# Designs tried in a protein design run: peptides against a protein of PDB entry 5IXI. Part 54

Target 1, 141 residues: chain A of PDB entry 5IXI
Amino acid sequence: TPLLDASSLEYLFAQGQYDLVKCLAPIRDPKTEQDGHDIENECLGMAVLAISHYAMMKKMQLPELPKDISYKRYIPETLNKSIRQRNLLTRMRINNVFKDFLKEFNNKTICDSSVSTHDLKVKYLATLETLTKHYGAEIFE

## One batch from the design tools (peptide; made by RFdiffusion4, then SolubleMPNN)

Design b2_p16_8_s1 (from b2_p16_8, 7 letters changed)
Fold by OpenDDE base, seed 4:
Formats: sequence, structure tokens, C-alpha cells
Structure b2_p16_8_s1 (fold): chain B 141 residues (1-141), chain A 16 residues (1-16)
Amino acid sequence: as target 1 above (141 residues)
Amino acid sequence: DFTSIFKKVNAMEEVE
């Protein structure tokens, strides 16, 4: 958009990540159980975006990422705590699906489709708006 | 959206 130059977008992306993880921009209350799952899934997706953006900015290939790379530092702390309280099988499944998707995203989307860091930031902020109670409205209004 | 990616996880959580 004309109002969001490169510098502004970079700032908003960084601040948005911080606010989401630290719960300064809390996620919206789920309306149903499925809505809660949708919110969680979108948060995990945003973690993929954030990690991919980080890797691209650092010019790191996927194999160069830490072996224990995960969503833990890239999702709301409250959600992370919630996931940690779930049973082992569920946690393993979340981790496996996340890692597989991260690999697929980096291989097919980043490398093959030439998605830029700019695109990742835009998608991240757009998703953030849909997930948060009030913070998203402040960004786009 | 990312809902389709984690559909199996959703099913597991519903059974819990």
C-alpha cells in the first residue's frame, strides 16, 4: 500500500512479532472449539513465516537452521504454554507437522516461487490483524 | 489459511 513504505513495513513487522509473542497484542477469544483450533493453526503458520523471513534475511539455508528449530519462540507465550500441557503424542504431532510444513514451505514457496521477504511481512501483518483483539485494527485503520 | 495443514492435529485434540 502507498502508506506503508519499506521502512514502515519493516518496523511494523518487527513490532508485530514482538507484540504477538509477548501477548501485548493478545489473540482474540475463540468463539468455538474449532475456532480455537483455527487460531492455533494460524499462529503456527505465522511462525513458519517468521522463521522463513529470518532465514532469508540471514541468507541461511534450511539445513543451516538449528536442529531444534520450532514454533516456540514465534507464537504467543500463552499458546506455547497451552501446547506444552498437552499429551506427548499431540505435542509430537504438532512438532512433526510444523517441521514438515516448514521444509515444504521453504523448498516450494521460497525457492521455487521466489517469494520475497516483503511478501512474508505483508502476509504476516495481514494475518496478525485477523488474530488479535484490537492491535490489528490499529495497524490498518 | 493454515487450517488444512494442521487438520490431523485438530482431530487428535478433539479426541483428547
Scores: peptide ipSAE 0.197, ipTM 0.752, DockQ to the pose 0.276
Fold by OpenDDE base, seed 5:
Structure b2_p16_8_s1 (fold): chain B 141 residues (1-141), chain A 16 residues (1-16)
Amino acid sequence: as target 1 above (141 residues)
Amino acid sequence: DFTSIFKKVNAMEEVE
């Protein structure tokens, strides 16, 4: 694959994020129940990447972000609807694990390492390729 | 991957 310059990467990251959330680049069909969970987990991870990227761009730390920060705006709308249909305990667990992971990721990966916004965009797009049916094939040819 | 991070959620859903 050709090397992406900074401007191209910025464009692809923004477009990829939009396409994932709006389901224009639909996530792949799960092969098993566990595969479905894996897909959801990866989507939640994508949300952490997106939020962390946003925070870094705005030069904000996690405590400075809105207290009600959530994955809802950063995952596929179809997945968000699916999660909302689950029982209260499950939804609470998802929220707690997500918030804990976001905090851990920020402290251990962003603050204590040399991870840049560039790195986050690369990982986001790479993960997007694995999650979606055909989007990755078109971008990374 | 992020699977290991959310494995506790998977386990809870299976028990419910």
Scores: peptide ipSAE 0.196, ipTM 0.748, DockQ to the pose 0.290
Fold by OpenDDE base, seed 1:
Structure b2_p16_8_s1 (fold): chain B 141 residues (1-141), chain A 16 residues (1-16)
Amino acid sequence: as target 1 above (141 residues)
Amino acid sequence: DFTSIFKKVNAMEEVE
């Protein structure tokens, strides 16, 4: 696989976030119901990566982020609409699990300095390639 | 992957 310099990686990461959320890089079709769940889980995970990257770049701790931080603006709009159609209890559960994981990820992974912003960008783009139909093929082949 | 993190959410949706 080709190596990306820092500038290229930064550009691709920013563009990848935009393309995912705006569905310009559409999510792959689920093969099964479980595959659909896996896709959703990975999207929620990518939201954690994006938020954590933002926090690190701004040198902010989680308590300094908005208290109502959510995955809504960091996942595909189509998925966000789908989640909003689910019942209140399910939505509450998703929110709780997401917030808990976000806290855990930042406290145990980011604060331990085991993961850099570079690592987050690489992980994000690699995951994006697996979630979308053909996006990033030119870069990650 | 992040599948293990949201396993509980999947289980909840399956029983709804």
Scores: peptide ipSAE 0.198, ipTM 0.751, DockQ to the pose 0.279
Fold by OpenDDE base, seed 3:
Structure b2_p16_8_s1 (fold): chain B 141 residues (1-141), chain A 16 residues (1-16)
Amino acid sequence: as target 1 above (141 residues)
Amino acid sequence: DFTSIFKKVNAMEEVE
């Protein structure tokens, strides 16, 4: 895999987010029910990366973000629709776990200065490759 | 991976 310069990485990261959410780079088909859950979990993780990157770029702390911050704008639209069809208790659990993880990630990973925005972009794109059907081939071949 | 973070959610969905 060739090394990407900073400008190229920024472009690919932005495009990758758009393609994932808009399902232009569709997620891979699950092989089993558990695989389906794994895919969903990875998508939720991607949302944490995206939100954290946004916060870092804006130099914002989590308390400065909207109180209703959620994964909804940062996961595939098809997955978001699927989650909305689940019962209230499950949806509440997903939201709570997501918010807790976002807070933990911010405090332990971002605030400790162990991870930069550059690192987040790399992790995002690498995960995107594993999640989608064909997107990774365009970047990492 | 992020699977370990949401294991509890997965368990709830399987019981539903």
Scores: peptide ipSAE 0.192, ipTM 0.750, DockQ to the pose 0.264

Design b2_p16_8_s2 (from b2_p16_8, 8 letters changed)
Fold by OpenDDE base, seed 4:
Structure b2_p16_8_s2 (fold): chain B 141 residues (1-141), chain A 16 residues (1-16)
Amino acid sequence: as target 1 above (141 residues)
Amino acid sequence: DFTSIFHKENAMEEVF
């Protein structure tokens, strides 16, 4: 695939986030139960990428982010609805695991490894391709 | 690389 210029990358990243959350780029159908878990894991990982990118663009540290920062705005609405319907203990575990992962990612990847916003956008779009049925293929064809 | 860190533990799997 051709190398994207900076403007194109910014546009695709923004549009990709919108399309994923609004399910305009629907996630692929799981082939097995484990595959379904993998898909959900990747969606939550996408939220980490998106939040980290947001924080970097706003020049904010994780402790400075709003206390209500969560994956909820950054995952497919269908998945968010599914998670909200799970039992309280499961939802609490998801929240804790996500926050811990976000913290670890910030410390070990963003701060220590000096990952750039460019890297986050590339990883986001690449993962979007693997997650979605047809939309992702259009980006990388 | 950060890709390795991103997928290292698959910690989200234990949530289900």
Scores: peptide ipSAE 0.035, ipTM 0.695, DockQ to the pose 0.370
Fold by OpenDDE base, seed 2:
Structure b2_p16_8_s2 (fold): chain B 141 residues (1-141), chain A 16 residues (1-16)
Amino acid sequence: as target 1 above (141 residues)
Amino acid sequence: DFTSIFHKENAMEEVF
């Protein structure tokens, strides 16, 4: 982390978000069914990081965020399509769990632990490296 | 569950 100055980190974070969502940095192939589930969870976690970062930058609280805030624009497009093909109850569960986690993350992680936007960017990029096939290798060599 | 992935004690410290 000390290897990247603030401006470089900001750039890489923005680019990483774009590449993940647009599948320009494709997620790794699952090795097992459980691995596939873990990958999906990591993607949803990435959405939490991205939304939280946005909220912090805008100095917004969760109640001030749009009512339709969702993971949909912050996960790989391919995964979003996959989720939309699942049954209604499953989609409802994912939505509810996501919103609950986002709330908990805000209250217990960001507020209580005083996590900064810098920390979120570092965590995002570190996770991106493990989640994708080749992205991030140059960053952490 | 992704709650366990990102809601761990010292989750951020592991990065640094």
Scores: peptide ipSAE 0.038, ipTM 0.662, DockQ to the pose 0.072
Fold by OpenDDE base, seed 1:
Structure b2_p16_8_s2 (fold): chain B 141 residues (1-141), chain A 16 residues (1-16)
Amino acid sequence: as target 1 above (141 residues)
Amino acid sequence: DFTSIFHKENAMEEVF
């Protein structure tokens, strides 16, 4: 796996977020129901990475983020539409689980493990490459 | 549950 300089990594991370959300880098087709569920979880995880990176860059704690912070702006628009069509109670559950995971990730993974913004970018791009159709293949081969 | 996907010890170390 190649090493990227800081400026290139920052650019690719920003572009990757845009491409994922706008579905310019479409997520791969699920092979099974379980695979589809895994893809959805990966997308929600990508939102956690993006939000955590944002908070770290802004030197903000999670309580300082908007009260209505959610995955909605950090996942593929197609997936967001799909989630919005689900039952109210299901959506509430997803929201609660996401918020709990975000809190746990920041407290236990970011703070306790001293994960850097660099680490988050690398993990984001690596996940993006495996999650999407042929995206970043020339970068991470 | 996406904890296993994004926990540093098992998910990030394999990337580096």
Scores: peptide ipSAE 0.035, ipTM 0.665, DockQ to the pose 0.051
Fold by OpenDDE base, seed 5:
Structure b2_p16_8_s2 (fold): chain B 141 residues (1-141), chain A 16 residues (1-16)
Amino acid sequence: as target 1 above (141 residues)
Amino acid sequence: DFTSIFHKENAMEEVF
């Protein structure tokens, strides 16, 4: 466990989100088609973490979040472009699965396990390291 | 399948 105070963790979390979305921390190259699908799922998972953190900071429940909340602003721009190029049925499926998972995550992990914003930031940064090519190595060394 | 980000309290502690 890296020793990060609250202010340092907040900074790294904010910077990490920016780097992931803007592809300044590019996601790793997939080894197989299944690996590519796994990477996409992890990116969508990162969006769930970011949105949940946002909701907790704003003291908002999921039904109170803006109805237009989506993964689009919380995933790498390259992945967002890729998803938008897919057929309508695939995009609808991704949207529905993401929405359902976000609800389940709030119910099972946030509410039942009493996960804090601190925990979400740590998990986000840890996952960011595994998703990207070399990002975060200097942080966790 | 995004289940990899689900965490129990004990599982979260292992990440730290």
Scores: peptide ipSAE 0.036, ipTM 0.659, DockQ to the pose 0.054; fails the geometry check

Design b2_p16_8_s3 (from b2_p16_8, 8 letters changed)
Fold by OpenDDE base, seed 4:
Structure b2_p16_8_s3 (fold): chain B 141 residues (1-141), chain A 16 residues (1-16)
Amino acid sequence: as target 1 above (141 residues)
Amino acid sequence: DFTSIFKKKNSMEEVF
């Protein structure tokens, strides 16, 4: 695929986030139970990317983010609804896993390396392609 | 490669 210019990448990243959350780019059907877990984990990872990108754009450090920062705004609405319907222990585990992901990503990638907002957008869109049914394919055609 | 940082790790417990 041709290399995207900066303005095109910015547009696709913003639109991709919107389409993923609003399920306009629906995630692929899981092939197995494990595949379903992998899809959800990838969505949580994408939420980490999106939040990190937001923080970097706002020149905020993780401690400056709202204490109630969560994946809820950054994952498909269908997945968010599914998680909310699970038992308390499962929801607590998911919240802890997400916070661990975010902390690890910040410490090992954002703070200790030179990862840029450009890199985050590229990784986000690449992951979006692997997660979605048809919309992801359109982006990289 | 930081891809593994935000994806599921084999050493991590299942999310659910």
Scores: peptide ipSAE 0.083, ipTM 0.703, DockQ to the pose 0.325; fails the geometry check
Fold by OpenDDE base, seed 5:
Structure b2_p16_8_s3 (fold): chain B 141 residues (1-141), chain A 16 residues (1-16)
Amino acid sequence: as target 1 above (141 residues)
Amino acid sequence: DFTSIFKKKNSMEEVF
């Protein structure tokens, strides 16, 4: 794994977010129904990382973020379409679980352990490699 | 820690 300086990491993080959301780096095909759920959970986790990074860069805490903060702009468009096709109760539960996840991540990781924006970018790119079909090979060759 | 927080993703399986 090559060592990335701050400028290179910033570029790759920005490009990685764009590629994931626009499905230019498509997520891997699920092997089972449970694997599909795991992939979705990973994508929602990626949204937590992206939102937390945004909040830190803007010097905003979760109570200061818009109350309508959502994963929708931070996950693959294909997954967003899939979720919107699900029934209302399922969508409501996904929203609630995501908000709880975001709150816990902020409290336990950002506030308590002083995780930096650098750490978030590294974790984002590492997770992106595991989620996508071949994108990791492009990053770490 | 970061690892324990990421394991929270497993709790989202109850949504399905």
Scores: peptide ipSAE 0.081, ipTM 0.726, DockQ to the pose 0.395
Fold by OpenDDE base, seed 1:
Structure b2_p16_8_s3 (fold): chain B 141 residues (1-141), chain A 16 residues (1-16)
Amino acid sequence: as target 1 above (141 residues)
Amino acid sequence: DFTSIFKKKNSMEEVF
């Protein structure tokens, strides 16, 4: 597995976000119902990484982000549509759990530890490779 | 992985 320089990592991270959201790098097909839930959870986690990276790059604290910040712009469009079709209470719960996760990640992981933007990019791309069908195969083999 | 994190949170509140 080759090590990427900073410029290459930045490019791949930006492109990977676009490809995931626009479904140019489609997520893998679930093998079971539980696998489907796992895929959704990983996508929501990637949204946390993306938002946290954005906040760090802009030198913003989480409270400075819009109060209605959500995963909607940071997950695959197909998944977003699927979530919007679920019951109102289910959607509210997803929103609440996501916001709690984002807050916890920011406070306990970003603020309390030495996690850098570099680490977030690496984690994002590594997760992206596992979530998508064939994306990044040339990079992470 | 994030799956383990969300499973832990789902133990308190069902998401799906």
Scores: peptide ipSAE 0.193, ipTM 0.759, DockQ to the pose 0.264
Fold by OpenDDE base, seed 3:
Structure b2_p16_8_s3 (fold): chain B 141 residues (1-141), chain A 16 residues (1-16)
Amino acid sequence: as target 1 above (141 residues)
Amino acid sequence: DFTSIFKKKNSMEEVF
């Protein structure tokens, strides 16, 4: 939004992360089974953005991050509980795909300095708007 | 967008 200055964007980004994880801004209801998968994938993408932003702010690269870093603290708590109920093979696939994407995003996007922390905040909030029931409209309208 | 990359990766391998 052209009306948001840097301080406003920082506030909204921090609040948006908290509201998403704590389910204060609940994700929208899926229209189909495939839509449900898309929503979950979008949430995992949000985790990549949040972790990457954190790493950039701390001036850390992925090898310097904790070895057990995962999506679990950066997705809605309800989704995290749902994933933990799935079978071992499914959970392993989710973990592997997420880690591969995180590594790729870090090496090809963050390390090349093609994306700034400002860009990450904008993309995060834009995605949050499409993902949640009414949260985006309340923020940007 | 950035999250579309994960969607594309996940569409190649069914995880859900």
Scores: peptide ipSAE 0.187, ipTM 0.758, DockQ to the pose 0.336

Design b2_p16_8_s4 (from b2_p16_8, 8 letters changed)
Fold by OpenDDE base, seed 2:
Structure b2_p16_8_s4 (fold): chain B 141 residues (1-141), chain A 16 residues (1-16)
Amino acid sequence: as target 1 above (141 residues)
Amino acid sequence: DFTSIFHKVNAMEEVF
């Protein structure tokens, strides 16, 4: 990936989040059913990155975040609708796994490894490029 | 490390 200055990276990160959630940068078509699951998992990972970045920018620890914090605002709207159509037990499991992942990420990566907001933005944009069809080709090629 | 923790996303496969 090219080296971007702080202001450019901030802009691209914000725009990328918006484009992903609003499906303006649609996720790529799955090649197999397993690939589809991988894509969904990566989207949930993107939510963890976005939430962690938000928390760091606000200088908030995980326990200080809203109790009802969820992936719902940070994944593609189409995926969110798909998850809502799944059975109750599946939705409960997704919620629990997500919360556990978020907690683990904050404890082991953010706190212990001292990952910066810069690192999160870079990882987010790099992942976004792999998840979407043609997004960022003009920047990362 | 960051990559190792993010790779845990695959642990969500069974949820779907």
Scores: peptide ipSAE 0.038, ipTM 0.650, DockQ to the pose 0.379
Fold by OpenDDE base, seed 5:
Structure b2_p16_8_s4 (fold): chain B 141 residues (1-141), chain A 16 residues (1-16)
Amino acid sequence: as target 1 above (141 residues)
Amino acid sequence: DFTSIFHKVNAMEEVF
């Protein structure tokens, strides 16, 4: 894999986040129902990475983030539309579990493990490659 | 710690 300097990584992270949300880098087709759930969970995980990166860059602790913090701006728009079509109880569950996971991730991974913004960007881009159909071939080959 | 990051993200699959 090619070595990415800090500037290149920052650019790729920003572009990758935009491409994922705008579905310019579409997520892969699920092979099974469980695979579909796994893809959704990975997307929600990507949202956690993106939000955590944002918080770290702004030097904000989790309680200082807006109370309306949500995955909605950080997942593919197609997935967001799909989730909005689900029943109220399902949407409430997703929201609650996401918030709990975000809290746990920040407490146990960010605060306790000395994870850097660099690490988050690398993990984001690596996961993006696995989630999307053909993204990142030119980067990680 | 990349291991921690990977495990935390993967753990979401077990919750949903």
Scores: peptide ipSAE 0.036, ipTM 0.658, DockQ to the pose 0.187
Fold by OpenDDE base, seed 1:
Structure b2_p16_8_s4 (fold): chain B 141 residues (1-141), chain A 16 residues (1-16)
Amino acid sequence: as target 1 above (141 residues)
Amino acid sequence: DFTSIFHKVNAMEEVF
């Protein structure tokens, strides 16, 4: 298991977010319908990590973030377009579930634990490696 | 440790 210094980790985290959202590091193809749902959930989880990291870096609590904060800017653009094409009730459900998870993650994982921004970056990059087709192989293999 | 942190995160991922 490679050990990254703080500077390298910061760079890779920033670049990884950009690559994921812009689909420069495309997510892997689903093997089954259930796998597709798992991939979507992982992407939404990545959004939670990114938002939480942002909040921690800015020393802000979740209520201090914009009221309309959502996953839209933190997931692959292709997935965002896919979600947008679903019916209204489905989109509302996804939004609500995401907000609930974000709140729960903040309370139980960030506030009530020793999770740091460093830990979030590591988790993000580790997930990114498995979520995308071949991204990060040179770093984590 | 990272293992403990990842388990906590993974446990919450089932919310989706």
Scores: peptide ipSAE 0.034, ipTM 0.663, DockQ to the pose 0.123
Fold by OpenDDE base, seed 4:
Structure b2_p16_8_s4 (fold): chain B 141 residues (1-141), chain A 16 residues (1-16)
Amino acid sequence: as target 1 above (141 residues)
Amino acid sequence: DFTSIFHKVNAMEEVF
């Protein structure tokens, strides 16, 4: 893994978010049903990272974020479409679990620790490598 | 440490 300066890291993080959401860096094909579930979980986790990074950069606390804050703008569009097609109870569960996770992450990881925006970007890009088909190889070879 | 924190995050991701 090459050493990235601050400017390069900032650029790659921004571009990586865009590429993931727009499916320009498509997520890898699941090997099993469980693998598909794991991929979805990782995408939702990355949404938490992205939202937390946004909040930190804007110096906003979680209660100051829009009331309808969700993963929708921070996961691959294909996955978002898939989730929206699931039954109501499933979608409600996913929404609730996500909000709880985001709250817990903010309280226990961001507020009560030394995690920085730099750390979030590194974790995001590292996870992006594992999720995408070939995009990660360009960054971490 | 940071690694420990993300281990907890990774475990929470499986709840989705």
Scores: peptide ipSAE 0.034, ipTM 0.655, DockQ to the pose 0.161

## One batch from the design tools (peptide; made by RFdiffusion4, then SolubleMPNN)

Design b2_p17_1_s1 (from b2_p17_1 with K12E H15K S17E)
Fold by OpenDDE base, seed 4:
Structure b2_p17_1_s1 (fold): chain B 141 residues (1-141), chain A 17 residues (1-17)
Amino acid sequence: as target 1 above (141 residues)
Amino acid sequence: SSFDEAYEELLEKHKFE
């Protein structure tokens, strides 16, 4: 497997976020309805990782971030469009679940443990590899 | 790792369906 230094990881993490959101690295086709739900949840998890990384880089706690912070800028645009087409109650539930996820992740993982930005980048890229059709395989092979 | 386990547990706990 290739050895990645800090600068390489920083570059790949930034590029990976861009590719995921812009659908340049499209998410894999779901095999079942449940697989589709799993893919969407993985995308929301990716948003939690990305936002947490941003907060850590800025040395900010979640209360210091805008109260309207959401997953919208951190998930594939196709998925964001799909969610926006769902009814209001469903969208409200997604928002609430995501906010609870982000808060608990920040409190129990970032604030109460030794999690670093390095850990977040590695987890993000590893998840990106499993989530997309062809992206990232050469990085972790 | 402990981080991986914690993340996966939270991902499962906060999954939306």
Scores: peptide ipSAE 0.639, ipTM 0.942, DockQ to the pose 0.758
Fold by OpenDDE base, seed 2:
Structure b2_p17_1_s1 (fold): chain B 141 residues (1-141), chain A 17 residues (1-17)
Amino acid sequence: as target 1 above (141 residues)
Amino acid sequence: SSFDEAYEELLEKHKFE
């Protein structure tokens, strides 16, 4: 749990999203090819967390979100560029897997009354610290 | 936590290679 009040956590969550997407907090270098895949999947997970947080804040269900909702605006721009250079079939697979991930996450986790936007922010920031090279202020207990 | 476990499980389930 973070050593922050609600307002501070909200600020850091917003700033963390910005820093990740804009690559101001660059993701760590992969140690192996598999590690690279793990990093990309973690980034997609971050997108699920961010979108779900947005939906909860707006009190929106998934069908109410834009049909073109995607990971593209919620992952590092460098990764987004890399994915765009991959072939159509690969991109289609990524899109489908992500949409299934987001749907199941909302249906099985977000719908749980015990899960809050606070939990999503904490998980996001904690994951961000593990993914990035030199990010974090050791704000978690 | 149960939330952490659920998230990590879904992350693994929906990974792409």
Scores: peptide ipSAE 0.644, ipTM 0.942, DockQ to the pose 0.759
Fold by OpenDDE base, seed 1:
Structure b2_p17_1_s1 (fold): chain B 141 residues (1-141), chain A 17 residues (1-17)
Amino acid sequence: as target 1 above (141 residues)
Amino acid sequence: SSFDEAYEELLEKHKFE
């Protein structure tokens, strides 16, 4: 894994978020139904990482964020459209699971001071590489 | 890393099926 300076890492993290959401770095094709579920959950995890990074950079805890904080702006647009097509109860359950994930990540990882913004960026980009077809291979291989 | 383990555990715990 090549060494990245702080400026390069910051740029790649910002660009990676944009590319994931806008599907410029499309997620890989699922090999099975279970693989498809795994991919979607990884995307929701990416949203947790991105939101947590934002909160840390702004020196805010989750209770200080908008009450309607959601994964919608932090996952691939194709996945967001897919979720919006699912029934109300399913969407409510997804929202609940995501909120619990975000809350526990904040309380047990960020609030415990065991994670830095640097850690979040590295994990985000590493996950992005595994989730997408041909993105960032030269950075984290 | 310790962070990687913590994240993966939470990801597994809060997976949507």
Scores: peptide ipSAE 0.646, ipTM 0.943, DockQ to the pose 0.719
Fold by OpenDDE base, seed 3:
Structure b2_p17_1_s1 (fold): chain B 141 residues (1-141), chain A 17 residues (1-17)
Amino acid sequence: as target 1 above (141 residues)
Amino acid sequence: SSFDEAYEELLEKHKFE
């Protein structure tokens, strides 16, 4: 299996983000309640990766990111709708946990010179493959 | 990779339940 060139990786990363958010690549069915929680957290992690990639491309530091930065535009629309139906305290907690995750990821990973946008794209696509039913199986074959 | 491990650790640390 030939390695993906840079242009192919860029295309697949962009398309993968769109497919995840628009639910064109549906997330796998949870096997248990705990598995459902794991899936949701994986989706939030995907948002961290996507936002971090955006920040790196724009050469923005964490303090320069909008204060209202949110996971909402970077997770599956179905999950976003589900979260919006939860009570206020739960939604506040999710938001706080996400912001803490993003902050720590930036401080400990994004600020590391050894991490590149290439690494983020590969991790995103690899996670997308495991999170969805059949998406991307041929990419890392 | 070290990056993969760091990400997975943070993902677990900031897991919401």
Scores: peptide ipSAE 0.649, ipTM 0.944, DockQ to the pose 0.731

